# Peptides against a protein of PDB entry 6FRK: the designs that were tried, part 33

Target 1, 411 residues: chain A of PDB entry 6FRK
Amino acid sequence: NEEVLNAMLKEVCTALLEADVNIKLVKQLRENVKSAIDLEEMASGLNKRKMIQHAVFKELVKLVDPGVKAWTPTKGKQNVIMFVGLQGSGKTTTCSKLAYYYQRKGWKTCLICADTFRAGAFDQLKQNATKARIPFYGSYTEMDPVIIASEGVEKFKNENFEIIIVDTSGRHKQEDSLFEEMLQVANAIQPDNIVYVMDASIGQACEAQAKAFKDKVDVASVIVTKLDGHAKGGGALSAVAATKSPIIFIGTGEHIDDFEPFKTQPFISKLLGMGDIEGLIDKVNELKLDDNEALIEKLKHGQFTLRDMYEQFQNIMKMGPFSQILGMIPGFGTDFMSKGNEQESMARLKKLMTIMDSMNDQELDSTDGAKVFSKQPGRIQRVARGSGVSTRDVQELLTQYTKFAQMVKKM

## One batch from the design tools (peptide; made by RFdiffusion4, then SolubleMPNN)

Design b1_p10_5_s4 (from b1_p10_5, 5 letters changed)
Fold by OpenDDE base, seed 2:
Structure b1_p10_5_s4 (fold): chain B 411 residues (1-411), chain A 10 residues (1-10)
Amino acid sequence: as target 1 above (411 residues)
Amino acid sequence: TILEILRLLS
C-alpha cells in the first residue's frame, strides 16, 4: 500500500513540477498528502486514485489560500492601489484591465503612470486608458515617480475618484534601485493595497521573484498574468507561498476584458487538468442568455433547429476567446487551441453563421433541417450561392447540425 | 449545450 501510494504521489509530483509548481511546494504537498491519507482507508479497497486526487486537490487549495482575506475597495471611499512587478510581467496592461473591471462595475476609476524608467510607458498607458475611456495622469517631463504618483493621487482624490491605480516602473532584473523607488512611491502615496503582478510563464522563477518583492515592499495582493499561454499556472502557488498574499485576479489574454477574479477551486481544477466547470457555468450564466430557458425547454423536448444552432453560435461568440472556453472543458488541454486555432475556429463559426444567414425561415425553423435539404437538393445550391460557399460547405454544416440534433435527442 | 457545441467544434 505504501509503495502504491508513493508511486502515485511520484506521478502527481512529476505532473505538478511540469505545471511549474515549485519543487519545495511539491515536496511539502507530498508530505501533507501522505499525512492526510489514511492508509487504513486505502486498504479498504476504496478507489485509491480518487482518494489521492482528492487529497492532492485539497492540499493544493490550501497552498493557494494564504489564510489572509483579500483586500477589497470600499465604495464611496478613495482607494489607492499601487502596482509593482517586473518589466514584461504584464503590469501596465493589468493596471488597465483592473481599472476597466472596476469602471464596468460602476466605480469612478483612474490610472496614474508613475513609470518614468520605460520610454513610452505613459503613451502606452494613455492609449490603453483612452481606448477604455478611463481618466489618466502622467508626465512627459517629470522624471521622479514619487512626484508623479503624489500629484496624480492628490488630483484624483480631489476629484473624488474611488479607484486610483498607480502603475510603477518595472525593471528587467531585481535591482535594489527599483525596490527603493517602489518604497519611496509607496511611502509618498500610502496605498490601501499593493498588488504584485507576476508572469506565470517564468515557471520555477516565480518563487524567487515574488519573495524578492515581498521582502522589500508590503505586497498585499497578487495578480497572475499570461495564463492563456503555455504556463500551467503552478507559479501562482509559488507567488502565494512567497508573498503570503491572495491572488485577487488573473490575466487570461491580451484583451482588456481578458481579466477575471481569481477563484481557487476552478484554478486548481484547471491546474490538475480537471477543467473549470464552475467557471464555464458562471460564464454561461453571465451571458444573459435570456432565451436559455426557451432553449433548455426545446432541448428537453428533443427539438433542435438550425436557428437554435445559430443562436448558440452567437452565444459562443459572445463568450469571448474560444480558447478560454475550451480550456474550461475537462479533457481539453491548453494544447487543443493554439492562438492560431482560435482565430480559425471563430472564422469557422462565422462562416457557418454566414451560411445560415442565407437560409430561409422554413429551413432554419425545421426540426429536421437536414431532411428539408435532402428532399430538395436545390436548396443546398441556393444557400451555397447566397453565402458564397461551396455546396460541400453547406453539406458539412448540415452534417454538423445532424450530429448536434442527434446529441440533443439523446439528452 | 455549450459544452456539446464546443465538443463538436473541437
Scores: peptide ipSAE 0.012, ipTM 0.535, DockQ to the pose 0.118
Fold by OpenDDE base, seed 4:
Structure b1_p10_5_s4 (fold): chain B 411 residues (1-411), chain A 10 residues (1-10)
Amino acid sequence: as target 1 above (411 residues)
Amino acid sequence: TILEILRLLS
């Protein structure tokens, strides 16, 4: 039993290392899991894999929890949020995402560009802010980030802004000059929250970078970016461990909407390849897919039409990048998340919808759409001609519909 | 439902 446990733990440790989890954390996790598993319970015929998976899940949840309550802005107050992080971490983009998030929640939000080091930093922020209709401040002439930050914060405080986000300079490397500048800015503006932005794709370097920032500035929150890429999110654990600060948000792409509040359980489930059913439900609910109740009621009666399928395809297309949706589904591996497969999958969906656009109401609204087409094969030829596809493509669609309708009838 | 549709599309 101990040999089997050690073999399974070795596989888990390998998978966690491949997920960019820090070697020290993986070792600690291994020992904690080993200590949490009752070998006597494993002998009683319980599914050893499920027990180990549960123990691993529980210990990963603990590693993501710093034991510190996340800072949250106070409504009706002026909340100053300072961003810190390396250049290329997605810091500037994340400032805009956070501002947009709060704006959508009905907060009076603004952005300050205190990045005087990067040429065009202010233009980039201005462009992003303007697109999102977020008020912004910065200078083309002032070179002191302390002055810009102070003036911007004062301006927006006087205008009764509730969320005041300050983007600072990033460097390519950890430089003492950067940390001195960050401290000067922090001292001048007295932020309510200091957010460290970390790129998840830096893997094993996450710990050292996060620690270097925490040792110099009072990092109170972490945002992890580029979780849509090759990064499986193991670097997030390193950030929490090094900063002792909670992850408050994650960046899941390049779009301004590719930003979500951090949730421990969904994140760990996704990290383990269990999917993110909760995040999928939340994303579905955010889309205000009003017809979900009517659809659920139809599904309860075992009724599923081609129109119902079309509406679901529209809903899927509204959910954004197909890769993100697939990454929320249990058993869809990260290999389906390749950018090539996303475009192909969306093109396939769009093709199916185009075929359905050539169907008539009798075909779309039939409770047995496949039977309508099977009884009158001339309908397949009409739809194929109307949509510019082969009769085979229409038959494939009808086959998919039939499979789906059979699943619905079993629900 | 969405999950099942996505499974059929994969």
Scores: peptide ipSAE 0.011, ipTM 0.524, DockQ to the pose 0.114
Fold by OpenDDE base, seed 3:
Structure b1_p10_5_s4 (fold): chain B 411 residues (1-411), chain A 10 residues (1-10)
Amino acid sequence: as target 1 above (411 residues)
Amino acid sequence: TILEILRLLS
């Protein structure tokens, strides 16, 4: 029994190391899991694999919890949020995402560009802010980030902004001059929260980077970016361990909407490749898919039309990047999440919708759409001509529809 | 249901 446990723990430890979890944390987790598993309960014929998975999951949840409550902005107050992080961490993009998140929640939000080091930083922030209709401040002529940050914070305080986000300079490496500049900015503006932005794709470097920031500035919150890529997110555990600060949000892509509040359980589930069913349900519910109730009612009656399928494809397209949705489904491996496959999947959905746009109401609203086409093959040729596709493409759509309709009838 | 739809689209 102990040999089997040690073998299974070795596999788990290997998988966690491959997920960019720090070797010290993996060793500690192994010891904690060994201590938490009752060998007598393992002898009773319980699914040893499930028991180990549950113990590992529980210990990973503890590693993500710093035991500190996340800072939250106070309504009707002026909340200054300073962003810190290396260049290329996604810091500037994350500032815009956070501002947009609070704006959508009805907060009066603004952005300050205090990045004087990166050429075009202010133009990039201005473009993102303008697109999202977020007020912004910065300078093309002032080179002192302390002056820009102070003037911008004062301006937006006087204008009664509730969320004032300050983007700072990032450098390519941990340089003492960067940390001194960040400390000078922090001392000048006295932020209510300092957010460290970390790129999840840096792997084993996450601990050393996060520690270097925490040792120099009072990091109170962490945001992890680039969780849509090959990064399994194990570096997030290292960031929490090093900063002793909660993860408040995650960045899941390049779009302004590719940003979500951090949830511990879904994140650990995703890290372990278990999927995120809860996050998928929440994301589906946050999408005001008003038509979902009517569809659910039809589905309960085993009725599924080509129009119902079309509406579902529209809903899927509204959910944003298809790769993010697939990555939330258990058993869809990371290989399906390549950026190339997302565009191809969206193009495929759009092609299917274009074929359905060439169907008539009788075809779309039939409870057995495939049978309508099978009885009158001339309909396939009409739809193919109308949509500019092959008759084979229409037949493939009808085959997919038939599979869906059969699945709905089994529900 | 959405999960099943997504599984069939993949």
Scores: peptide ipSAE 0.017, ipTM 0.515, DockQ to the pose 0.113
Fold by OpenDDE base, seed 5:
Structure b1_p10_5_s4 (fold): chain B 411 residues (1-411), chain A 10 residues (1-10)
Amino acid sequence: as target 1 above (411 residues)
Amino acid sequence: TILEILRLLS
């Protein structure tokens, strides 16, 4: 029993290391899991794998929880949020995403560019802010970030802005001068929250970087970026451990709306390759896909038409980046989230929809669409010609439809 | 159903 436990824990530890979880945290987790597992319960023939998985899940949840409540802005107050992080972490993009998030929630939001070190930082922020219709402040001539930050904060306070986001300089190397500059900015503007932005793809470097920021400025929140890439997000655990600060949001792509509130359970589920079923359900609910009472009623009766499939494809296309949706499905690892696979998957969906656009109402609304086509093969040729595809492509669509319709009948 | 659709599209 102990050998089996040790073997399974070794596999879990390997998977966590491959997910960029810090070696120290993996060791600690292994010890905590060993202490939490009742060996007597394991002997009783209970599903040892489920028990270990649950113990691992529970310990990962504890590692993501710093035991500190996340800061939240106060409505009707002036909330100053300072962003800190390395160059290339996605900090500037994340400032715009957070500003847009609060703006969509009905907050009076603005952006300040206090990055004087990077040429074109202000132009980039201005471009992002203008596209999102977010008010912004910065300078092309002032080189002191303290002056820019102070003037911008004062301006937007006087204009009764509720969310004032300050972007700061990032550097490739942790230079003492950068940290002193960040501290001077923080002291001048007295932010209500300091957000550390971390790139999930930096792997084992997450701990040392997060610690270096926390040692210089009072980091109170973490945002993890680039979770749309190959990064499984294990570095997020290192950031929480080093900063003792909660993850408040995650960046899941390059678009301004590729930004969501952090949820512990879905994140840990995804980290373990279990998928994000809850996040998928939430996205489905947010899209009001369930408001198709007619579809739910048909599904309850085991009825599924080509039209119903078409409507579901339209709904999937409305869910946003297909890579994010796939990354929520159990068994679709982060490797399926390559940018190439998203475009290919969306192109495939669009091709299937184009084939269905060449079908008639009798074909689309049949409870056995595949049988309608099988009885009259001339329909396949008509649809193929109408959509500019091969008869094989239409047959492949009908084969997929048949698989779905059979699955719906088993529900 | 959506999950299954997504699995077939992948």
Scores: peptide ipSAE 0.011, ipTM 0.505, DockQ to the pose 0.113

Design b1_p10_6_s1 (from b1_p10_6, 6 letters changed)
Fold by OpenDDE base, seed 1:
Structure b1_p10_6_s1 (fold): chain B 411 residues (1-411), chain A 10 residues (1-10)
Amino acid sequence: as target 1 above (411 residues)
Amino acid sequence: DLLEELLRKL
């Protein structure tokens, strides 16, 4: 039993390292998981794999919890949010995403560009702000970020803005001059929250970077960016550990809407390759698809048909970029994504839909579609012929459906 | 289970 435990923990530790989780955190997690596993419960014939997965999940949740409540803006108050981070972290884009998020929620939101170091920083912010219809401030002539930040904050305070986001200069590396500038800006504007923006794609460098910012600036919140790329998000745990600050949002792509409130459980589930169906439902709900209430009601009753799966695939195809959405579907995780472009992923869904187009209403509307096919194997051959696919492709679809339907029945 | 988590929020 201990050898099996050690082997499974080795696989989990390898997968976490491949997910950019810091080696110190992986070691600590391994020890904590070993200490949390009751060997007596494992002897009782319980599914050892499920127990280990649950213990790993629980310890990862603790690593993402800094034990500090996230700062939240106060409605009807002037809330100054200062952004800090390296150049290329997605800081400027994230300022616009956060501003747009609050604007969509009915907050009076504005943007200030206090980045005088990067040529075209103000033009980029202005372009993003204009597209989102967000008021903005900056200068083409003032070179002191303290003056720009102070004037912009004063202006928007006088205009009764509720959310005042200040984008600051980045650097390509940690430089004392950057931290001095950040401190001068922070002292001048007295921000209610300092948000550190971290690029998840820097992998194992996340710890050292996050620590360097925390050691110099009073970081109170973290935003993790580029979680749509090859980064599995393990660097987020390093950011929390180093900053002792909560992750408040994640950037999940290039679009202004590719931004969501950080949810610990979905994030850890995605990190473990379990998918993010929660984020999928939240995204489906945001689309205000008329049929979504009826589907949610069926799901609440543990009913899930092949037709319901087909309708979900149609919705997913409307929700682009397709890469993010597939990563949210259980069993379509990183392995479905890591080898395919968005077009291949769309082609795979279209193939699954084409298989379902060859099914009859009895097959599509059955609450146990897999049993309909298992009781009459000739149906698999008919559907395979009708859709021009192998019987294996139909069986793979039914296996995916069975996984979904079993999940929905545990609902 | 991710879907058990979905359902707790539905």
Scores: peptide ipSAE 0.000, ipTM 0.342, DockQ to the pose 0.027; fails the geometry check
Fold by OpenDDE base, seed 5:
Structure b1_p10_6_s1 (fold): chain B 411 residues (1-411), chain A 10 residues (1-10)
Amino acid sequence: as target 1 above (411 residues)
Amino acid sequence: DLLEELLRKL
């Protein structure tokens, strides 16, 4: 039993390291999981795999929770939010995304460009802000970011703005001068919140970078960017550990609306490649799809049919930016998106639906659709012929369905 | 898929 546990934990640790989780956090998690698992309960014939998975999930949830309540802006007050982070972290884009998020929620929001180091920083911010109809401030002539930040904050305070976002310079990893400038800006404007923006793709460097920012300024929030890419998000755990600050939002693409409030359970589920079923349910709920209550109730009961998958695919096809929604579906992970554009992803989904259109009600409405096909292989051949596809394409669909249905049964 | 990696590894 201990050998089996140690083997399974070694495998979990390897997967977490391949997810860019910091080696210290992986070691801590291993010890915490090992301590949380009752070996006697594992001996009693309980599903050892489910127990370890639940223990791992629970410890990852703790690692992403800093035990500190996230800062929230106060309505009717002037809230100054300073952004800090490395060059290329997506900081400037994230400032615009956050400003747009609050503007859509009915906040009087503005942007300040205090990045004097990067040529065209102000033009980029101005372009993003203008496209989103967000008021902005900056200078083409002033080189002191403290002056620009102070003047911009004062201007927007006098104009009764509720959300005042300040973008700062992101320099290369090695300049102490930037950290001094960042501290001078923070001291001058006295922000209500300092947001560290982290690129999820920087891997094992997340801890050291997040720590360098926290050691210089009072980082109180984290935003993780580039979670649409190959980044598995494990660096986010390192940022939380180093900053002792909650993740408040995630960036999930290049569009200004590719931005969502951070949710712990969906994020850990996605980090574990369990897909974001909760975020999918929430996104489906936000769209007020009439059949959504019935789907949610089936999901709560661990029931998932090929028909439920078909209906979900129809809903996804209605929802627009397909990349974000597919990345929430278990089995449609990064490998489904990394190989094609949005049109290719839509074509693949439409192909899967066409395969399901050749299924009968017994196949579609079975809570174990894969077993219906496995018991009678002639069904696969019928569906393949009906859809004009290979038997392999039908088997691939059934494999994806089986993965999803197994996950719904684990919720 | 990290669950698939976790599950291939578990």
Scores: peptide ipSAE 0.000, ipTM 0.414, DockQ to the pose 0.020; fails the geometry check
Fold by OpenDDE base, seed 4:
Structure b1_p10_6_s1 (fold): chain B 411 residues (1-411), chain A 10 residues (1-10)
Amino acid sequence: as target 1 above (411 residues)
Amino acid sequence: DLLEELLRKL
């Protein structure tokens, strides 16, 4: 049992390292998982696999919880939010995304560009802000970020803005001059929240980078960007550990609406490849698709049919940026995405839908569609012939459906 | 898929 546990934990540790989880956190998790597993309960014939998975999940949830409540803006108050982070972290884009998020929620939101170091920083912010109809402030002539930030904050306070977002200069490296500038800006504007923006794609560098910012500036919140790319999200754990600050939002793409509130359980579920049904439901609700309520109620009741999966694929196809939504569907994890671009993912969904178009209503509307096909293998051959695919392609679809349906039944 | 990879190796 101990050899099996050690082998399984070695594989978990390898997979977490491949997910950009910091080596120290992986070691600590391994020890915590070992201490949380009762070897006597493992001997009693309980599903050892489920126990280890649950222990790993529980310890990952603890690693992404800093034990501090996330700052939230107060309605009817002037909330100053300062952004800090390296150049290329997605900081400026994230300022616009956060501003747009609050604006869509009916907050009086504005943006300040206090990045005097990067040529065209103000033009970029202005372009993004104008496109989103977000009020903005900045200067083409003032070179002191403290003056710009102070004047902009004062202006928007006087105009009764509720959310005042200040974008600061980034550097390519951790430089003392950057940290001094950030501290001077923070001291001048007295922000209610300091948000550290981190690029998830920097992998093992996440800890050192996040620590360097926290050691110089009182980071109170983290936003992780580029989670749509090759970043498996493990760097987020490093950011929380280093900053002792909650992740409040994640950036999931290039669009201004590719931005969502951070949820611990869905994030860890996704990191482990368990899918994110809750985030899928939220994303579906945000789109106000007419059939969403019926699907959500079925999901809440642990009901999921091949038709419900087909309808979900139709909805996904209507939504555009495919990468985000597919990675939220249980059983359509990174392997469905990892083999191609967005166009290939679309082509795969169209192929799956074409397979389902050759199914009958009894097959589509069964709450156990996989069992219908397993009891009568001739159905697989019929559907395969009808859709012009292999029997293997139909079996792969049914396997994906089964994984999803099993997760829905556990909700 | 980390879970599938974990699950296949188990």
Scores: peptide ipSAE 0.008, ipTM 0.372, DockQ to the pose 0.020; fails the geometry check
Fold by OpenDDE base, seed 3:
Structure b1_p10_6_s1 (fold): chain B 411 residues (1-411), chain A 10 residues (1-10)
Amino acid sequence: as target 1 above (411 residues)
Amino acid sequence: DLLEELLRKL
């Protein structure tokens, strides 16, 4: 029994090392799991594999929990959030994602570009901020990041902003000059939270990187990026261990919506390849698909209208990035959705909805919408003109609707 | 069709 346990623990340890979990943490986890497993209970014919998986899961959950409550912004106050991290960590993109997240939650948010080192940093931030309608500050002429950060924070404090995000310079390497600059900025603006942004794809370098930042700057929060790639996220454990700071958000892609609050259990389930069924359920419940009962009832009767399809497209669009949802379903590996297909899919859904916005209630509420259009082809031309699309685009929509309506009739 | 697979899982 001990040999079998040791063999299974060896496989788990190998898989965790291949997931970029630090060797010291893997060793400690092995000993903790070995100590938590009663060998006598394992002898009683219980599913040894499930018991080991549960023990491993429980110890991984403890490694992600630093025992420190995450900082949260105070409503009606001026909350200054400073971002730190290496160049290429996704720091600048993550600043925009976080600002957009809070803006969507009804916070008065702004962005400050205190990156004077990277050519075009301010233009990139400005472009992202403008697309998201987020107010921004920066300079093309000021080279001191301390001045820019201080002026920007003062400006947005005076304008009663609630969330003031400061993006700082990154470097390609850990350089003392970078850390001194970060300390000078932090001392000048006195941030309420310092967020370390880490790229999950750097593998075994996560510990050393996270430690170097924590040893120089009072990191209070971690954001892990690039969890949509081949990175299994084991480096996140190293970041928590080194920073003693909670992961507050994860970046799951390049889109501004590819950003979610960190949940410990879903993350560990995903790390172990168990899927995120709870996060899928939570995400589906957060959508307030309260109107789904009426739809499910219609679907059970084999009725499906263009309006029902429109409502489903709205629901899909509210779910956010479909790659996130697929990545939560067990057995759907990250390879199934090329990053390009999602924005194109969302743009396609928006186009289809815009076509349906030009339909009348008779067309939308018909249980045979395609037949309404086939009987009166002038409707296609009206809808096409109203939505600014070709008659072909309307016909393609009706063809898709017909396929769906035929499927619903078979359920 | 990705949308078909979505609608089967919702």
Scores: peptide ipSAE 0.000, ipTM 0.372, DockQ to the pose 0.077

